# Peptides against a protein of PDB entry 8YR4: the designs that were tried, part 225

Target 1, 309 residues: chain A of PDB entry 8YR4
Amino acid sequence: PRGSPALQLVVLICLGLMGLERALNVLVPIFYRNIVNLLTEKAPWNSLAWTVTSYVFLKFLQGGGTGSTGFVSNLRTFLWIRVQQFTSRRVELLIFSHLHELSLRWHLGRRTGEVLRIADRGTSSVTGLLSYLVFNVIPTLADIIIGIIYFSMFFNAWFGLIVFLCMSLYLTLTIVVTEWRTKFRRAMNTQENATRARAVDSLLNFETVKYYNAESYEVERYREAIIKYQGLEWKSSASLVLLNQTQNLVIGLGLLAGSLLCAYFVTEQKLQVGDYVLFGTYIIQLYMPLNWFGTYYRMIQTNFIDMEN

## One batch from the design tools (peptide; made by RFdiffusion4, then SolubleMPNN)

Design b2_p27_5_s1 (from b2_p27_5, 15 letters changed)
Fold by OpenDDE base, seed 4:
Structure b2_p27_5_s1 (fold): chain B 309 residues (1-309), chain A 27 residues (1-27)
Amino acid sequence: as target 1 above (309 residues)
Amino acid sequence: MEVLEKALKEVQEAFEKVLSTTSEPVV
């Protein structure tokens, strides 16, 4: 943001907090590994207590998973409110200025309230997409890369390869199945609007329907529209279940392959019991953001379609 | 900053494109 050094500092702090979130995602599994190893080795209580306390502190900073955002993420989100408000206001003022530069003939041909509502939806969609790309997509890709590097350096190249193949397959299938599903969703939305329009037209023409005693005909016509809608709704819902099942299969196969390989290396005394726990914990942490990626790709596509229309 | 300015510009261009396409009367 040009002109406000305070907001520039807040952006830099938010970027620093994002870097800290990535570091915590690596450190938390490492400290959990170390606890398991110290327990296996029957290490002194003081060393164990320090490692457990450090792990719990790092876990507090990171957060507890689904529904509990970590302290760092909450602090980042809180600081970002001021940046988002500044960005939103700047975009709104630019659009408002541009609307005033448009010809009187353009304004006379338009409902001002509809243009303003499109502008407000446009600005919110944009600021939402940018915040989404910066705070969810880019960090998730960074976590995958960091994960591949970490497993390749500290375990074996085979673990890095398993993570790479699973993540690449997961992302590819998520995109392909989401694009395929978007066709069913568009058809469903079109049929929903057509079904709603029929109901509105029948109710607006209520007197005519009563005069001709055509109530049974309008009810049957509405029933047919509902059945057509439900057939498309079923396809949309079934395609979502198929997406989720496909994602779960890729995750399950990746977790199985990596867990079997890790267990094998533990039996060969090449890895410790803590390394098995680290692998499982770290993989689950990588998959948790990825479950949202399909929702996110869909939100991006919807906002781009809503911008193209 | 440059990525945010570029993304804001791409979005401004997309929004100008929407404003131009929405300038056709939906008859």
Scores: peptide ipSAE 0.000, ipTM 0.294, DockQ to the pose 0.013
Fold by OpenDDE base, seed 2:
Structure b2_p27_5_s1 (fold): chain B 309 residues (1-309), chain A 27 residues (1-27)
Amino acid sequence: as target 1 above (309 residues)
Amino acid sequence: MEVLEKALKEVQEAFEKVLSTTSEPVV
């Protein structure tokens, strides 16, 4: 936002809060490890109580990932409302200006309500996509890189390799299966629009349908359109279940391999019991944003498809 | 800031391109 130093400062604060979220993602598993080690060593209550209190405070700042947004994420989201409103208004005004620059022939050929709906979808798509790229994609990729570096430096290089292979395989399969399923979703949406258009056409021509006593024929044509739609909907939904199951298998295999290796190194006294718990906690924490990444890569693709139409 | 302005500009140019393509008469 070139014209508002206040909004530039808010963007810088939001970037600082994003950096703090990345730091919390590393610190929370470390404090949880330290609790497990202190419990194993039968450490004094005062040291344990301070470490637990610090962990709970860091968890309050971070949040629970899947359903509880952390204090830092909520504060970032609150501050971002003003930036989003400024960006939305700027895009809306650019679209509205461009619509007034279009030829009279273009305006006469389109319904004003359809043009406004395209403008609203375009604005929502653009602002949503940008906010998503900045707040979910880039941070998730940063967390993966930080995780690989952390496991490579503080664990054996084999743990960094397992995390790298699992994350690379997970991302690659997520992209490939999502691109594959996009064909089924496009076909489903095309058939949904055709089914809806047939229902609207039958209802707009209601007098003609009544005149020819063709209600049973129009109901049967609509039933056939629904059956065709449901056959494509099933393929779209089944492809989503297959994606989720493939992701779950990669997670399960990575967690199994890394947990067995951690357990072995703990039995060899090369790692502590807390390091096993850290590995499991940190891996699960890396996978939570990645599960959303698949949902949001779909949102990106849907927004691009909705911009092409 | 520059990356965000560049991303906003690329998306604006993409949107202007889609609006221009929908304004070309189907000859």
Scores: peptide ipSAE 0.000, ipTM 0.294, DockQ to the pose 0.013
Fold by OpenDDE base, seed 1:
Structure b2_p27_5_s1 (fold): chain B 309 residues (1-309), chain A 27 residues (1-27)
Amino acid sequence: as target 1 above (309 residues)
Amino acid sequence: MEVLEKALKEVQEAFEKVLSTTSEPVV
């Protein structure tokens, strides 16, 4: 946003809030560890109450887990609305100016309402992609790197290796299974469009269908098109369930391996009981944004596929 | 496609320029 110092300041504040979210992602598990250690040591109530109050405050800033955005994330999202609107309007005006630069022959060959619908989808896809890259992809990769460094330095190199292997396997399987799934989604969308086109053609030719008493034949052709669509929809939906189960298995195996190793180091008195709870909490927290990664990567691929057609 | 690629490039260049101007220390 070169023309408004106010929007540049809002972008800087949003980047600062994003850095604060990364700090909260490390601090919240540490404070939860400290509560468990203070409870194990039977520490004085005043120290425990202060640590619990600080943890709850940090947890309010971070957010309450699956689907609840924290105060910092909500504040960032609220401030970003103005930047998103400015970016959207700039992209819309660039597309609109470019459409006016196109030859009269290009405009005569296309329906104006279809061109506008493609422009609106294009703008929504670009702004959605940019917001996704900035607020989900880059932050999630940063959290993974911070997590690997943290576990390698404060626990042992073996914990950093488990997290690295688990996250690398998770990301690789997410990409590969999502690319494989895109084929089923393209086939489903093509069959949906063909099914809709048949229904529209039958209804536009209503007089001809009535003249030949062909209503039963057109209904049966439409039924066959729906059955073919539902067979592709089932493959698309089943491939999504397979992706989610594969992700959950990788998470479960990484959590199992790291939890067993952490429990072993606690039995050897090299780690405290709180460090076991920190590991479990931090790993679950790293996986929560990654589950959204598969959903948004799908949304991105959908928007690109829906623009190719 | 070309309009979207051009719009994406301009948004990316505008974003890289905002990042570069924020990474230059305001001396």
Scores: peptide ipSAE 0.006, ipTM 0.333, DockQ to the pose 0.012
Fold by OpenDDE base, seed 3:
Structure b2_p27_5_s1 (fold): chain B 309 residues (1-309), chain A 27 residues (1-27)
Amino acid sequence: as target 1 above (309 residues)
Amino acid sequence: MEVLEKALKEVQEAFEKVLSTTSEPVV
């Protein structure tokens, strides 16, 4: 069935807004470059004020750095609520229909609450994974490709190569360290559940523990379970710090290499002072969504594992 | 698992079908 033409139009508008966000990610650094050049040239106030006002307006549409979502992203997210609700309901109905098609033997072996929890986890995992792929992963990869093309065409092939090598190394290290870290997180979560189960079992059997005066023994067993958990939690947290530090080193080296090359081309009068500022601003903008990429990749992996269960 | 993969694939195909209907140039 051709979905409601209204929902198709909303998806098209959301895709158009995603394209606009990619354009804003390129335009905002360009307008910032132009401000720096106009300031360097001591340009007339009217030209400067117009360029600054345009930059601030584009920056409002794009969003600010630390934690401010842009107007375009908020509008896209708002419009997407109806599409997400439609998709969620369709997936939930498909899962529910399929659960009714399953053999009576399968239903007799499972508690109704477990079946409903599988259906709810399934729906949330599918809709979550789709939203992360479409709105975070694909746009971030597109921004990287656009960045490599932009620097290769408007600066020099060496800038495109630096960005390509840094982004490829960053993504590869993010994946490899995230996969390595997932082992520690699984072990931590298993030990957390085991520690929680022991606490619940001891509290449910409180009368038996009192009858045997085993309170000190149960407290010591719980202490040992906490120490084992904290040892795994430390490994999980330390592996996250190692990931963030590795990412920061790759960013720092890429920014250093590209900034030195920009500075050299500015001294050779091949680039303007604004081009140096553009490079630094644009690289920082590319790395901002990438910092979340390891979190998204982990959420995708967790959702796939939660779909396996 | 297979149901979730099938539901994911149907949603992805529905999304690709919406994308393909917009990539037809209005000639």
Scores: peptide ipSAE 0.006, ipTM 0.330, DockQ to the pose 0.012

Design b2_p27_5_s2 (from b2_p27_5, 17 letters changed)
Fold by OpenDDE base, seed 1:
Structure b2_p27_5_s2 (fold): chain B 309 residues (1-309), chain A 27 residues (1-27)
Amino acid sequence: as target 1 above (309 residues)
Amino acid sequence: SSFLEKALKEVEERFKEVLSSTSEVVV
């Protein structure tokens, strides 16, 4: 934000808080491991109580590994409101200026309320996309890379490979299935608009419909349009359930493979009981932001498809 | 379709320009 040193400082603080969230995502599982190891070793109460208190404090800062509920995440989100408002207003003014530069023929062909709705949806979509890329996509990719490095260095190369294969498969399937479902969503929205247009046309021509006693025919055509819409809506909703289930299966298989390998190494005394808990905790922490990825990518595609209409 | 595709491309190019200028403004 070149025009406000205060907003530049807020962006730098938000980037610092994002770095702190990445550090917390590694530290919280480590402290939880240490608690399990201290409990297994029957360590003195003072050492255990200090480690538990430190873990709970770090967990309060992290907010459970969901990038939306921790103290650091809430503070970042709060500080970012001013940056988002500045960016939104700048995009809105750029769109509005561009609309005023457009030819009179373009304005005469469109209702002013439709133009304003496109501009408002456009601004909301752009600002939502930017916030999502900066606060969810980039941090999640960073956490995956940090996880691969951490598990490869401190456990074994096999753990790093399991995390790499699991996350690569998860991301690839998320993209491919989401691109596939976009076709069903476009078809649904097109049929919704066609159904609405038929209802509006029938109601505007109500005198003509009444004159020809065609009320039953118009109701039956509207019923057929609703049934066709519901068939497309079902495909859209079913494709979403399929995406979520596919994601859950990939994470479940990665968790199973890594947990079995960790349990084997604990049995061979190469790892401690706490390391088993660390692996499970860290994989679940990676899954939570990725599940939001599917939701926001859906929201993004909604907003783009709603702008194409 | 062609005018919406052109307006979407111009919004996408201005979005790439706003992303490049916002990357230059965020950096």
Scores: peptide ipSAE 0.000, ipTM 0.316, DockQ to the pose 0.012
Fold by OpenDDE base, seed 3:
Structure b2_p27_5_s2 (fold): chain B 309 residues (1-309), chain A 27 residues (1-27)
Amino acid sequence: as target 1 above (309 residues)
Amino acid sequence: SSFLEKALKEVEERFKEVLSSTSEVVV
C-alpha cells in the first residue's frame, strides 16, 4: 500500500514473521533430533533439560503439527487484520465501481439483491484467496524447497530426491484429482439448485397441487430428484475420499522410502538415531500444510462453482 | 454462466494484478 507507511511496516513485519516461521520449521526438528541423541548418549541432565526447554519454547512459537495455531502465526494473523480490511475495502470499491460502469441492460436483467450477493461473495472470495495464497501456499512451497535443500546438504542427495519426488507427485495428484472432482461437484450443485427450485415451486403452488390432488405426484418427483442428487453427492464424497487416500499413500510411500534409507545409514553409523526422528518429524510437518492446501483449493473451487451457479 | 465465468475471470485477473502489485510493493 504505497499511501500508508504504517500498513507497509505491518506487511514487512508479517513477512519477517513468515520468515521466522520457516526458520522454526527447520529448528524444531533439529532440536528434537538433539534431544534423541542426548538421550541415546545418556548425556547429563542439565544439558538435556536445557535442550528440552528450548525445544518446548520453539514448539510454542511454531504451534505444533497444526502450524496454523502457533504464537508467531497468531501474531501474524492479528497484525494482518488491518491489511486484510484495507484490501477487502479496496476490492469491494473496485467491484462496486465496475458494477456502476455496466450497461443498464445488465442491471435490468438481474435483481439488485443478486448483484450485491455476487459482489459480496466476489470480495470475500478474492480476499480469502489472497490471504490463503500469501499465508499457506507460498510458505508451504518455501518449506518444501528449504526441506529439499536441507536434506540434500546435511544428509544425502538421495533424501532430497525422495522429498522432491514425493512432494511433486503429491502436488500433481492433488491438482489433477481436484480438477477431476470439480466436474462431480458442479453436477451436484446444479442438481441441488434444481431440486431446491422444484421444492420451492411446488410449495409456492400448494393450492394448485391440492386442487388437483397431485401431492403424491409432487412427492414422487421430489424423491426422484433427491435420489439423483444423492447419486451425485456420493460421487463427490467418494472422489474426496479417493483424493485423501491418494495423498496418504504418496506420503506413506515417501515416509517409508526415506525412513528405510535413514535407518540403513544409521546402521552404517553414517547418521545418528536423532536424524531418523528428524526426517520423520519434518515429513509430517510438510504434510500438514499440504493437507490444508487440498482443503482450501477445494473451498476456492467451491466458491468459484457456487458463484458460477 | 457466461457472465459469472467472465466475472470470475475478471476477479482472477484482478487477483493476479493484486498479487503482482503486492509483489511490487514488497520489492
Scores: peptide ipSAE 0.006, ipTM 0.331, DockQ to the pose 0.013
Fold by OpenDDE base, seed 2:
Structure b2_p27_5_s2 (fold): chain B 309 residues (1-309), chain A 27 residues (1-27)
Amino acid sequence: as target 1 above (309 residues)
Amino acid sequence: SSFLEKALKEVEERFKEVLSSTSEVVV
């Protein structure tokens, strides 16, 4: 971004965070392997507990699944909002200014119906994604219930309790934070529609704008509307990062508690090394659909935003 | 403004109808 040294620094920090994410993607499997080796060797509890704690901390930084919900990725996403907004605003203003420089014949020849058709394609895409999410929620809830039953029957009741508390807290916080952020989303969408309506009205009145040489005035009014929109967009996007980070914390705490307890029982020869691997894998598998749900909900929000436009 | 607002309302209504129909299929 030319003209803002602060945004240039943010870009460099984001690139550094992307490098850190790549390092975490290598380190997390290494620490996981080290845990399995230490469990197999019947290593002393202190060394095992430290390695498990370090693994869970690294996993918290990385996140689950594709790493899209890790602390580092959330921090990158949060910092990138301002860079994206600056770039978007600059592109939109350049396009809008260029549209006002175009000939009257171009404006008269353009049917408003093409813009509507792009909106309708957006609508269908969001609807399809929302249906897909609804169809993924039910299986995910079933997998959680099956998991609680499985760990309660085949493991000690403490594992079933940890999974129950972790998943119940995860779901509850997901709902509560999602309901809270819906207010910011609605306000953003309303302001986006108003910003677009102003752009459309300015372009429909192109002849009048040309007659009065008011192109610079219309561009500045559009800029002010974009700035107001971007203030609401930032709140919406920041609230999503907060949701993802809250989810990551809950899963991280559940993974820590369960992994330490499992490692302890393996050390006492009450469980096998395979049981530790199973527990960790299963918790991650339960988290993956929920993480995808968060990502798709983000894509739906973006597409829903793009549709209300 | 009135056409865009009507189109946006129609999109919002269709979206509500599809959300209601998807909720009815999931219930």
Scores: peptide ipSAE 0.000, ipTM 0.269, DockQ to the pose 0.012
Fold by OpenDDE base, seed 5:
Structure b2_p27_5_s2 (fold): chain B 309 residues (1-309), chain A 27 residues (1-27)
Amino acid sequence: as target 1 above (309 residues)
Amino acid sequence: SSFLEKALKEVEERFKEVLSSTSEVVV
C-alpha cells in the first residue's frame, strides 16, 4: 500500500507467515510419516514421544486444514484486517468518485438505492476477489508446485507426474465446466428478474386485477413463470453437481493411481509404510483448497453476473 | 449491456492495475 510504511511492514509480516504456512504444509505430513515408521520399527518410547510432541506442536501451528484455523493462519488473518480495511476504503472511494464522473443522464435513469447497491456489490466483489487471489489461489498454486518438487525429489518422478497431471486436469476441467455453467446461471437470473417483475407489476396493479376478477389468471401466469424458473434452476444446480462430481472423479483417479503405485513400492521395500500415509495425507491437503477454489470462482461469477444486471 | 461491459472492463483493467500495483507493493 503506497503511503503507509506501517501497512507495508504488516504486508511483509503476512507474506512471511504465508511462507511459514507453506513450510508447515510439508513438515506436518513428514512428521506424521516418521511416527508411522517409528511405530512400524518398534522404536524406543523416547524417540516416539519426541516425534509425536513435535507433530502435535506443528499441527497446532498449521491447524486441521484450510477450514480449521491454525495459530499462524489466525495471526495472519488478524494482521490483515487493517490492510483489508485500507483496500476496501480505497476501492469504495474510487467507485464513488467514478459514480460522480458518470453522466447526469445515467443517474436520472436509476434509483439512488440501486446505484448504492451496485457500488456496495462492486466494493465487496473487488475486495473479495483480491483477498481470495492473495490468500487462496497463489498459496494453492505454490503448494502444488512444492508438492510436485517434493514428490519428484524424495519419492520418484512418477509421483510428481501423477500430481502434475491430476492437478492440471482438475484446474482445466474446473474452468471449462464453470464457463459452461455461466450460460445456465445467466439464463436463470434473467428468468428470476422477469418472474419478480411480473409479481411486482401484478401487486402494484392489484385494483385493476380485482376489477376484472383476473386473480386466478395472474396466479396461473406466476405459476408458469415459476415452473420456467425452476427448469433453469434445475439445470444450474445439476451442472453444479456435475462439476463437483467431475472434480471428485479426477482426484479419486489420481489418489487411486498414486496409492496403488505407492503400495507397490512398499511391497518391493523401496518405500516405507509411512510414505503411503504421507502421499494420501498430502493429496487430501491439496484437495481442500481446490474445493474452495471451485466455490469462490462460482461466487466471483455470481458477483460479476449480479453486476451485469 | 455495453456500458456495464465497459465499466466491468474498466474495473477489470483497474483490478489488473491494482494487482500489478499490489505486485509492485508486494515487491
Scores: peptide ipSAE 0.006, ipTM 0.328, DockQ to the pose 0.012

